# Designs tried in a protein design run: peptides against a protein of PDB entry 6FRK. Part 248

Target 1, 411 residues: chain A of PDB entry 6FRK
Amino acid sequence: NEEVLNAMLKEVCTALLEADVNIKLVKQLRENVKSAIDLEEMASGLNKRKMIQHAVFKELVKLVDPGVKAWTPTKGKQNVIMFVGLQGSGKTTTCSKLAYYYQRKGWKTCLICADTFRAGAFDQLKQNATKARIPFYGSYTEMDPVIIASEGVEKFKNENFEIIIVDTSGRHKQEDSLFEEMLQVANAIQPDNIVYVMDASIGQACEAQAKAFKDKVDVASVIVTKLDGHAKGGGALSAVAATKSPIIFIGTGEHIDDFEPFKTQPFISKLLGMGDIEGLIDKVNELKLDDNEALIEKLKHGQFTLRDMYEQFQNIMKMGPFSQILGMIPGFGTDFMSKGNEQESMARLKKLMTIMDSMNDQELDSTDGAKVFSKQPGRIQRVARGSGVSTRDVQELLTQYTKFAQMVKKM

## One batch from the design tools (peptide; made by RFdiffusion4, then SolubleMPNN)

Design b2_p25_3_s3 (from b2_p25_3, 18 letters changed)
Fold by OpenDDE base, seed 5:
Structure b2_p25_3_s3 (fold): chain B 411 residues (1-411), chain A 25 residues (1-25)
Amino acid sequence: as target 1 above (411 residues)
Amino acid sequence: SDSINTELELIEKIKKFKEYLEKLE
């Protein structure tokens, strides 16, 4: 029994290390999981694998919980949010994503560029802000970030802005001069929240970087970026441990909409390679789609038709940031998601829906739609001709459907 | 407790499904 436990824990520890989880945290997790598993309860015929997975999940949930409540802006007040983080962390892009998030929630939001170190920082911010219709402030001539930040904050306070986001210089290295500049800006504008932006792809360096920022400025929130890539996000655990600050948002792509509130359970599920169905379920529940209960019931009964898939595609198209939602759906491979912007993903979905619009009710309502097409190949040719696509495109859709339907049958 | 258990069961089902999909590729 102990040998089986140790073997399974070794596999989990290896997978966590491959997910960029810090070696110290993995060791601590292994000890905590061993202490939490009653070996006597394991003898009672409970699936030992499930118990270990449950214990690992619970310990990972604790590692992303700093025990500190996340700062939230106050409606009708001027909330100053200062961004800090290294160059290349996605800090400037994340400022625009956060501003856009609050603007879509009905907050009067603005952006300030206090990055005087990087040539074209203000042009980049201005471009992003203009595309999102977000008011912005910065200077082409002022070189003191304290002056720019102070003037911008004062201006937007006087104009009764509710969310005032200040982007700072990131630089390539953690240098004392960077931290002194950050401290001077923080002292001048007195931010209500300091957000550390961290790149998930830096792996084992996440702890040391997050600690260096926390030791110099009062980091109260963390945003993790580049969770769309090969980075499984294990560095986020290191950032929470080092900063003792909650992750408030995650960046899941390059688009301004590739930004979502952090959820612990979906994140841990993704980290363990379990897929983000919880995040999908939660997003689907947040949309209050009236048909969601009916879908959940069908899913519980292992029934999933091409019509059910079509209805889900319609719902996904209503949700907006399509790349995030598809990444949460098991069976849409990373390759389906990674190739292109949100518009290309929507165009692919619309193409799939157009193929299904050429199907008949017998094909759409079959509990085994792929078998209906496999038994009568002439149906594939009919649908392909009706939708103006290749027979290969129809076969690819049926392959995707089969992947989904098999998931639902195993649920 | 019960919410976490239900989520973990769902996560396990998803993982088994992902592993199944990867074997079909």
Scores: peptide ipSAE 0.000, ipTM 0.233, DockQ to the pose 0.015; fails the geometry check
Fold by OpenDDE base, seed 4:
Structure b2_p25_3_s3 (fold): chain B 411 residues (1-411), chain A 25 residues (1-25)
Amino acid sequence: as target 1 above (411 residues)
Amino acid sequence: SDSINTELELIEKIKKFKEYLEKLE
C-alpha cells in the first residue's frame, strides 16, 4: 500500500514539476499529502486514487492561499493601484485589462502611464485605453515617472476617479535602478495596492523573480499572465509563496477580455490537467446553452434551419474568445485556435450573420433552407443586395449550411 | 456521479461545437 502511494505521489510530483511548480513546493506538498493521508482509510477499500487526488488538491489549494485576504477596491473611494513587473510580463496589457474589468463593473476607472523608459509605452497605453474608452494620463516630454505618476494621480483624484491604475517602467532584467524608481513612485503616490505582474511562461524562474520584487517593494497582489500558453501556471504557486500575496486575476490571452478573477478551484483543476470544468460549466450556464435543449432536440430529429445556425453563431459570439473555452477543456491545447484565426473566424461568423439578417422568416425557418433558395434563385440576389455581399457569398453560406444540415442528419 | 456525467456531456457538446467551428474555417 505504501509503495502504491509512493508511486502515485511520484507521478503527481512529476506532473507538478512539468507544470512549473517549484521543486521546494512539490517536496513540501509530497510531505503534506503523505501526512494527510490516513493509511487506515486506504486499507478499507476506498478508492485510493480518489483519496490521493483529493489530498493533493487540498494541499495545492493551501499553496495558493497566502493566508492574507486579497485587497479589494472600496466603492466611492479613490483607490490607487500601482503595477510592477518586468518588461514582457504583460504588465501594460494587464493594466488595460484590469481597467476595463472595473469599468465594465461600473467603476470610474483611469490609467496612468508612468513608463518613461520604454519608447512608445505611452502610445501603447493610449491606444489600449482609447479602444476601451478608458481615461488616461501620461506625458511625451516628462521623463520623471514620479512627476507623471503624482500629477496623474492628483488629477484623477480631483476628478473623483474610483480606480486609478498606474503602470510603471519595466526592465528586461532585475536592476537596482528599476527598484529605486518603483520605490520613488510608490512613495510619491502612496498606492492602496501594489500589483506584481508575472509571466507564467518563465517557469522555475517565477520564485526568484517574485522574491526580488517583494524584497524591494510592498507587493500586495499578484496577477499571472500568459496562462493561454504552454505554461500550466505552476509558477503562480511560486509567486504566492515568494510574495506572500494572493493572486487576484489571471490573463488568458492578449485580448482585453482575456482576463478573469482568480478562482482557486478552477486553477488547481487546470494545473492538475483536470481542466477548468467548473469555469466551463459556469460559462456554459451563463450562456444559457441549456436553452439549447430545444436545439439539441431539433438536432436529434435531424431538423436544422438557417435560424438554428444563426442562433449557434450568436452563442459562439456570446461565449467570447473560443480559445479560452477550448483552453479550459482537458486535452485541448492552447495552440488549437491561432490568435489570427480567432479574429478572422469571428469576423467570418459576423459576415455570415449579416447575410442571414437579410433573409426572411420563411428562408430562416425552412427545414430545407438550401432548397428554398435553389427553387427561387431570385432570393439569393435579394439577400446579396440586402446584405451588401456578392451572390457568391450567399451561395457559400448556403453551401456551408447544407454541409451542417447533412452533418446534423447524420448525428 | 451525476455532476461528472453532466460535465462529460458538456465536454462532448463543446467538442461537437468545436468540430462545427473547424468545419467553418
Scores: peptide ipSAE 0.000, ipTM 0.248, DockQ to the pose 0.018
Fold by OpenDDE base, seed 1:
Formats: structure tokens, C-alpha cells, sequence
Structure b2_p25_3_s3 (fold): chain B 411 residues (1-411), chain A 25 residues (1-25)
């Protein structure tokens, strides 16, 4: 039993390291999981795999919790939010995403560009802000970020803005001069929150970078960017551990709407290759797919029909790019997110739906649809003829349905 | 604890649904 546990823990540790989780955190997790698993409970015939997965999940949740409450803006007050981070972290884009998020929530939001180092930083911010209809401030002539930040904050305070976001210069290197500039800006504007923006794609470097920022600037919040299918979320754990600051938001793409509040459980689920169920549920709820509560309830009762499967395929098709849905569904590898596979996957779903369109209500609504077809093989031939497919294609669909329905019944 | 268990169960359900979708490929 201990050998099996150690082998499974080794696989989990390998997967976490492959997910860019810091080696120290993985070691700590391994020890904590090993200590949390009661070997006596494992003897009781519980699924050892489920028990280990649960223990791993629980310990990962603890690693994401810094034990510090996330800062939240106060309604009707002036909230100054300063952004810090390396060049290329997506900081400027994230400022616009956060501003847009609060604007959509009915906050009076504005943006300040205090990045004087990067040529075109103000033009980029202005372009993003104008597109989102967010008020902005910056200068083409002032080179001191402290002056720009101070003037911008004062202006927007006088205009009774509730959310005042200040973008700062990101340099390519951890230069002491950058941290001094950040400290001068922070001292001048007295931000209510300092947000460190981290690129998840830097992997194992996340800890060292996050620590370097925390050691120089009082980082109170973390935003993780580039969590678009390819980035392994393990660097986020390293950032939380290094900064002792909560992740407040994640960036999931390039669009201004590719930005969501951080949720611990969905994130850990995604990290474990269990998918973003809550993001899927939220996206499903945003789509007003009322039928999903009914499906979840049916799945809870071990009931699953061919119609339920059809409705799920319709929902998948309505959710937009299959890649975005696949990235939300547990265990769709990044390779499935390739644009080429999306059209093929959609064509396959559409083919299956076309087969089901040739089924009758008795076939679709049966809790044992496969048995309906097995008892009357003539139904397979009818459906095959009606949908223009082979009897084999219909049998393959029914075989897949049967496997799923059996899994649902065992739940 | 109960919320985590319910979510893990939902995760397993969606994972199984996904494994189903992957087998459709």
C-alpha cells in the first residue's frame, strides 16, 4: 500500500512539476499529502486514486490561500490601484481589463499611464481605453512617472472617480532603478492596492520574480496573465507563496473580456487537468442555459438520455469556439485547442447531432436508449438511412452513449 | 469540506463527459 501511494504521489509530483509548480512547493505538498492520507482509511476499500486526488486538491487549495483577505474597492470612495510588473507581463493590457471589469460593474473607472520608459505605452493605453470608453490620463511630454501619476490621480480624484488604475513602467530586467521609481510613484499617489502582474508562461521563474517585487514594493494583490490554454498555472502558486498575496484576477486571453475573478477551486481543478468547471458553469450560466441545471440534476440522479446528450452538444456549439470550451472542460489537452482541430471537432459533433435528429422521441428520451436500439435493430437502420450515415456510425454513437450512461448510473 | 467534495464530484462528472467527447474523436 505504501509503495502504491508513493508511486501515485510520484506521478502527481511529476504532473505538478510539468505544470510549472515550484519544486519546493511540490515537495511540501508531497509531505503534506503523505501525512494527510490515513493508510488505515485506504484499507477500507475506498478508491485509492480518488483519495489521493482529494488529498492533493486539498493541499493545493492551501497553497493558493495566502491567509490574507483580498483587497476590494470601497463603493463611493476613491480607490487608487497601482500596477507593477515586468515588461511583457501583460500589465498594460491587464490595467485595461480591470478597468473594463469595474466599468461593467457600474464603477466610475479611469486609467493613468505612468509608463514613460516604453515608447508607445501611452498610445497603447489610449487605444485600449478609447475602445473600451474608459477615461484615461497620460503625457507625451512629461518624462517623470511620479508627476504623471500624481497629476492623473489628483485630476480623477477631483472628478470623483471610484477606481483609479495607474500603470507603471515595466523594465526587461530587475533593475534597482525600476523599483526605486515604483516606490517613488507609490509614495506620491499612496495607492490603496498594489497589484503585481505576472506572466504564467515564465514557469519556474515566477517565484524569484514575485519575490523580487515583494521585497521592494508592498505587493498586496497578484494578477496572473496568459492563462490561455498553453500556460501552466503552477507559476501562480509560486507567486502566492513568494508574495504572500492573493490572486485576485486571471487573464485568459488577449480580448478585454478575457479576464475573470480568481476562484481557487476552478483554478486548482484546471491545474490538476480537471478543467475549469466553475468557469464552465459560470459561462454556461452567462449563456442562460437554463437546461444545464436540469442536466446537472439528471446527472445527480444517474439519468442520462440521448436527448440530454444532444442538448449538451447544442450547448457546446452555442458556447462559441470549441477551443474555449475545451480549455474549460477537464483534461482537454492544449493540443486539442489547435484551431485546426476545432473545426473537425465541431464537424464531428454536428455529425452526431445529425444522427440524433433522425431518432424519434422514444429513442431520445429513453434512459436506456442503447437497449431500445439493441432490442429492435431495425431502428439503427432507420436512423442510419435518415441521417445518411452507416449503421456502424450509429452503433458507435450508441456505444459511446452507453459508456457515458453507465458512468452516470454508477455515480 | 462539503463544497469541495461536491465540486470534486462535479469535476469527475465533467471529466468523464470529456473523456466521452475525446472518444468521439
Amino acid sequence: as target 1 above (411 residues)
Amino acid sequence: SDSINTELELIEKIKKFKEYLEKLE
Scores: peptide ipSAE 0.000, ipTM 0.234, DockQ to the pose 0.017; fails the geometry check
Fold by OpenDDE base, seed 3:
Structure b2_p25_3_s3 (fold): chain B 411 residues (1-411), chain A 25 residues (1-25)
Amino acid sequence: as target 1 above (411 residues)
Amino acid sequence: SDSINTELELIEKIKKFKEYLEKLE
């Protein structure tokens, strides 16, 4: 029991480290999970795996929950929200996304550009704000961010705006002069909420960065950006731990509407790939993929046929929307399947299956299917004619099969 | 033991299959 627990915890710890979770948090989680699992209850025939997964999930929920209620704007009041974060964190884009989110909710929202350090910051904000029809304030001539922020906040307060978002300067490094500027702006405008914007792609640097901001300004909320990309968002746990502040929103793409309220369960599920693994396991179990044992055994022996590939394509198609299946596997970002790419990827899979439907059992069941076709090129022409595709399309399928079969042989 | 191994193997298989699909794009 303890060996199985240690093996599973090792896999979970590896997955968390691959998700950019800080090594200290991963170690602490491992000890907390070990202490939370009653090994005696595990002896009673309970699904040990589900118990460990539940314990891991519960400890990750605790890491994402700082025990502090997230700040929420008050309707009919003037709510000043100051944004802080490094250059390249997506801060300016996130200001526009948040403003657009509240505007769509029927809040009177505006944007202030207090970034005087970056050339074209105001033009970028103005462009984003104009596209979204969000009122904005900034200056081309004033270089003091405190003056711009103060004037903009006063203007929009007098115009009875409910959500007043202030974008500040970002720098590439944690420079003392940036923190002093942020503190001066914060003192001048007295924001109701300070939002730290974090790029999820910075990995292990998330903790140190988040701490540096929290040590200088009273960060009360975190927004995590670039969760569309290769970043699994493990850095978000580090940000919460360092700032002791809740994640309020996440950025999930480049579009102004690629922005959603943070939800703990879906986020942890995505981080672990667990909801995806469980949903995938549940779907795989629902599919009565008893035939998968035979395929797993073949894969263990480095055997992979065109039929085995066909059955895998069928299994993927049966699992439902390709975006859900792809979402479901740990380490594959949501970017891999834009909604447009799902239909195209499914159409490609269906095309490949149609080509394989024109193959005979000898071709499908060969452990070296590509060699069967290479020895008798007339087979390629037969399959191409039977499936209504080019000989090139059949060769491309065989090339893909060969790549996959080589990957299986390396397993 | 066998069910856990089967599920892990399935996850690895699906992960590899998805990596394969990524290379098809």
Scores: peptide ipSAE 0.000, ipTM 0.290, DockQ to the pose 0.018; fails the geometry check

Design b2_p25_3_s4 (from b2_p25_3, 18 letters changed)
Fold by OpenDDE base, seed 5:
Structure b2_p25_3_s4 (fold): chain B 411 residues (1-411), chain A 25 residues (1-25)
Amino acid sequence: as target 1 above (411 residues)
Amino acid sequence: SDRTETLFKLFELIEKYAEYLEKLK
């Protein structure tokens, strides 16, 4: 019995290490699981595998719970949120994602660029903020991040902003000068929350990085970025352990909408390769795929139009990266789409949608759209001209549609 | 159960489509 337990724990420990969980945490988890499992109860014919999985799941849930309530902004107050993190962590992009999240929730939100170290930091923030219609502040001439942060916070407080997000300078490595600058900014603006942004892809380095930030500034929240189809997110456990701060959000891709509140249960399920059925259901409910009952009813009747395909592309694009959707389904490995393939696939979908935007209702709603175009080749030329593509691109779309419609007829 | 089954069918469709898009590479 103990040998079987040790073998199963070894498999779980290997899987957790492959998920970038810190070696110390994996060792501690192994001991905690061993202490939580009564070997005598395991002898009584209970499904040993299920008990071990449940014990592992329970201990992982404890590892992502710092026992500290997450900070939440107060409505009708000026809430100052300072972002800290290394360069390349996705900090600046995450500032924009968080600002957009709160703006969509009806908060008066703004962004401040206090990154004076990186050339073009303010232009990047301005571009992201303008695209999202978020008010922003920064300077092209002021080099002191304390002055910029203080002036920006004062300006937006006077304008009664509720969410004031301050982006700071990220460095390539942990440097004392970076930490002193962050501390000076924090002391000047007195933030209500300090958010550490961590890249999940750095694996075993997550603990040391998170600890270095927590030792210098009062990190109260963690955001984990790059939790796409490839990042299993085990480094998030290390960040929680080191900062003793909750994960509040996760960044799941490059789009401004690829940002969601952290949920413990789905995250641990995904980490264990069990999939994220709840997150899948939530994403589907957010898509109002209940309105796709009409689509499913059409699919059951073997009907599939170019409009139905267009609506599916819209749904796929709203769901975010396809690798994430697949990675939420139990039994689909994270390896299904490489990151480079995903952007290319999304660009391809967007191109196909642009072609379909140049189609008329008769073409879109035909049960045999390809035959409509084959009977009247002038339609292909019209659509090609309208969408700025070749007639070949339109023919490729129609070929794809025809293959898909044939698959639907066989379902 | 029906919503979940409907969802799984949609995902199977999306998956078959993804596999199809990959085979077009």
Scores: peptide ipSAE 0.008, ipTM 0.388, DockQ to the pose 0.020
Fold by OpenDDE base, seed 1:
Structure b2_p25_3_s4 (fold): chain B 411 residues (1-411), chain A 25 residues (1-25)
Amino acid sequence: as target 1 above (411 residues)
Amino acid sequence: SDRTETLFKLFELIEKYAEYLEKLK
């Protein structure tokens, strides 16, 4: 029994290391799991694998919980939120995402650009804020981030803003001068919350970076970005361990809506490759994909049209990055669609939709769309000309449709 | 439950289609 436990724990530890979980945390987890598993219960014929998975899940949940309640803004008060993090962490984008999140919830929200170091920082923030219709402050002439932050906070306090987000300079390296500037800004504006933004894609470096920030700045919250990529989220555990601060939000893509409150259970489930069925259901419900009931009834009857295929492509495109959707399905790792493969796959879907946009209702609504085109080859030439593609591309689409329709008939 | 099972069937279809799109590379 101990040998079997050690073998299974070795596999889990390998998978966690491959998920960018820090080696120190993996060792601690292994010891905690060994101490939590009763070897006598393992003898009772229960699925040893499920017991170990449950024990691992429980210990990972503890590693994500710093034992500190997350800061939340108070309604009707002025809440100053200062953002800190390295350049390229997604800090500026995350400021806009958080501002948009609170604005959509009916908070009076604004953005301040106190990044004077990066050329075009204010233009980037202004562009993002303008697209989201969020009030913003910054300067093209003032070089002192303390002055900009102080003036911006004072202005928006006087205008009775409830959420005041301050974006600070991010440098490429842990420079003492950057931390001194952050401390000066923090002392001047007296933020209610300091948010550290961390890039999940830095993997094993997450601990050292998070620790360096916590040692210099009073980080109270963490936001993890770039969880849409190959980053399996193991760096998030390192950030919590180093900062002793809760993860409050995660960035799940490049869009302003690719931002969600951190949920421990779904996150750990995804980290273990169990998927996020609840998050998938929530995301589908938010998209009001109720029109899928009619499609599903058709699919149950083995009916599938070119229009049904088009509507599915629209639904996939509305759901956002296909890799994120697949990563919510059990057994579909985040690796199933590499970022390069996703853009190419989305471009391919868009090309197929453009071909179908040149089809008529008789072609789209036929239960045997391929037969409609085979009986009248002139339809293929019309669609090809209308969509600016080759007759071969239309034939390939029809071949794909036929294969898919045959699979639906066998389901 | 029925909606969830139905969603799973839809996703299995999307999956099989994604796999098919990858095989066409």
Scores: peptide ipSAE 0.015, ipTM 0.411, DockQ to the pose 0.020
Fold by OpenDDE base, seed 4:
Structure b2_p25_3_s4 (fold): chain B 411 residues (1-411), chain A 25 residues (1-25)
Amino acid sequence: as target 1 above (411 residues)
Amino acid sequence: SDRTETLFKLFELIEKYAEYLEKLK
């Protein structure tokens, strides 16, 4: 039993290391899991794999919890939020995403660009802010970030803004001059929250970077970026451990809407390749699937039409990037849809929908759409001509539909 | 809830469809 446990723990530890979890955290996790598993319960015929997975999940949840409550803005007050992080972390983009998030929630939100080090930083922030209709401040002439930050904060305080986000300079490396600048800005504006932005793709470097920021600046919150299909997110655990600060949001792509409040359970589930079932349920519930009660009832009865398939494709298209949806499904690793694969998959879905747009109501609403087309092959040729595709493409769609309809009948 | 179970079934369908789309590459 101990040999089996050690073998399974070795596999889990390898997978966590491949997910960019820090070696020290993986070692600690291994010992904590060993101490939490009762070997006598493992002997009683319980699925040893499920027990180990549950123990690993529980210990990972503890690693993401810093034991401190996340800062939240106060309505009707002026809340100053300072962003810190390295260049390329997605800091500037994340400032815009957070501003847009609060604006959509009905907060009077603004952005300040206090990055004087990077050429075009203000232009980038201005472009993002203008596109999102977020008020912004910055300077093309002032080179002192302390002056820009102070003037911008004062301006927006006087205009009764509730959320004042300050983007600061990010350098490529940990430099003492960067930390001194950040400290001077922080002292001048006295932020209510300091947010460290971390790129999830930097892997094992996350701990050292996060620690260097925390040792110099009073980081109170973490935002993890680039939790798209390429980053497994193990570095987020290192950031929490080093900063002792909660993850408040995650960036899941390049779009301004690719930003969500951090949830511990979904994140750990995704890290373990278990998918984000809760986030998937939430996204599906946000789609106002009240009209899908009829579809749900049809699926329960093993009925599935081409129209039902079309409506499902529309729903998938409305849920956002297909990579994000797939990355929420258990067993679909983050790597399953690279950005190139997503565009191609969306193009494939659009092509299938275009084929179905050339179908008539009798074809779409038939409980056996494939049989309608098989009985009258001239329908395939009509649909192919109407949609500008080959008869083979229509036959492939019908073959796919038939496989789905058979799966629904077996459900 | 019955809704959650049906969502799971829907996602199993989407999953198998995604697997199918990958095999078509």
Scores: peptide ipSAE 0.014, ipTM 0.400, DockQ to the pose 0.061
Fold by OpenDDE base, seed 3:
Structure b2_p25_3_s4 (fold): chain B 411 residues (1-411), chain A 25 residues (1-25)
Amino acid sequence: as target 1 above (411 residues)
Amino acid sequence: SDRTETLFKLFELIEKYAEYLEKLK
């Protein structure tokens, strides 16, 4: 029994190391799992694999729980949130994502660009903020981030903003000058929350980086970015351990909507490659797919129309980024959609939907939509002109639809 | 082809999942 336990723990430890979990945390987890498993209970014919998986899961849940309650903004108050992190961590993008998240929740939200070090930082923030219709502050002439942050915070406090997000300078390396600047900004604006933004893709460097920030500034929250990439998120455990601060949100792509509240259970499930069944459930339930009984019934009868395909594309788009949905499905690894493929995939789905928006009800509701178009080629030209695409693009859509309809007929 | 197959696997999984949720009610 002990040999079997040690073999299974070795496999789990290898998988966790491959997921960028820090070697010290993996060693500690191994000892904690060994101490939590009663070898006598394993002798009683219980599924040893399930017991070990449950013990591992429970210990990973403890590693992402710092035992500190996450800071939450107070409604009707002025909440100042300062962002800190290295350049390339996704900090500036994450500021915009968080601002947009709170704006969508009905908070009066604004953004301040106190990054004077990076050329074009303010233009980038302004571009993102303008697209999201988020009020912003910054300067093209002021070079002191303390002045910009202080003036911006004062301005938005006077205008009764509830969420005031301050983006700070990031450096490529941990530099004393950066930490001094962050301390000066923090002292001037007195933030209610300091958010450390960490790139999950830096792997084993997560612990050292997170510790360096926590040792210099009072980090109270962590946001982990780039969890849509090759990073399985094991570095997030290192960040929690080093900062003793909860993960509050995760960034799951490049789009402003590729941002979600951190949930421990789904995250650990994903880290272990179990998928996020619960998050998939929640997203499916949010879609009110209960109204799609008629679609499920049609699929069971091998019927699939262009309208059914359109509705499915709408459902996929409502569920959010396709990579996130796939990453929630057990057995679809995170590698199945590279980041570049997601925006391109969503743009492609949107293009296909735009083509279908130029179709009529007879074309959309036909159980043999491709045959309707093949019998009357003038329909392809009409749809192409109506959607501003080539006749080839319409033919490609019909070819995809035909492949789909054939697959549904084989199910 | 791979994207099409992936979308179908997604729909099949959503369907199986809807059936699973119905059985949990």
Scores: peptide ipSAE 0.015, ipTM 0.397, DockQ to the pose 0.087; fails the geometry check

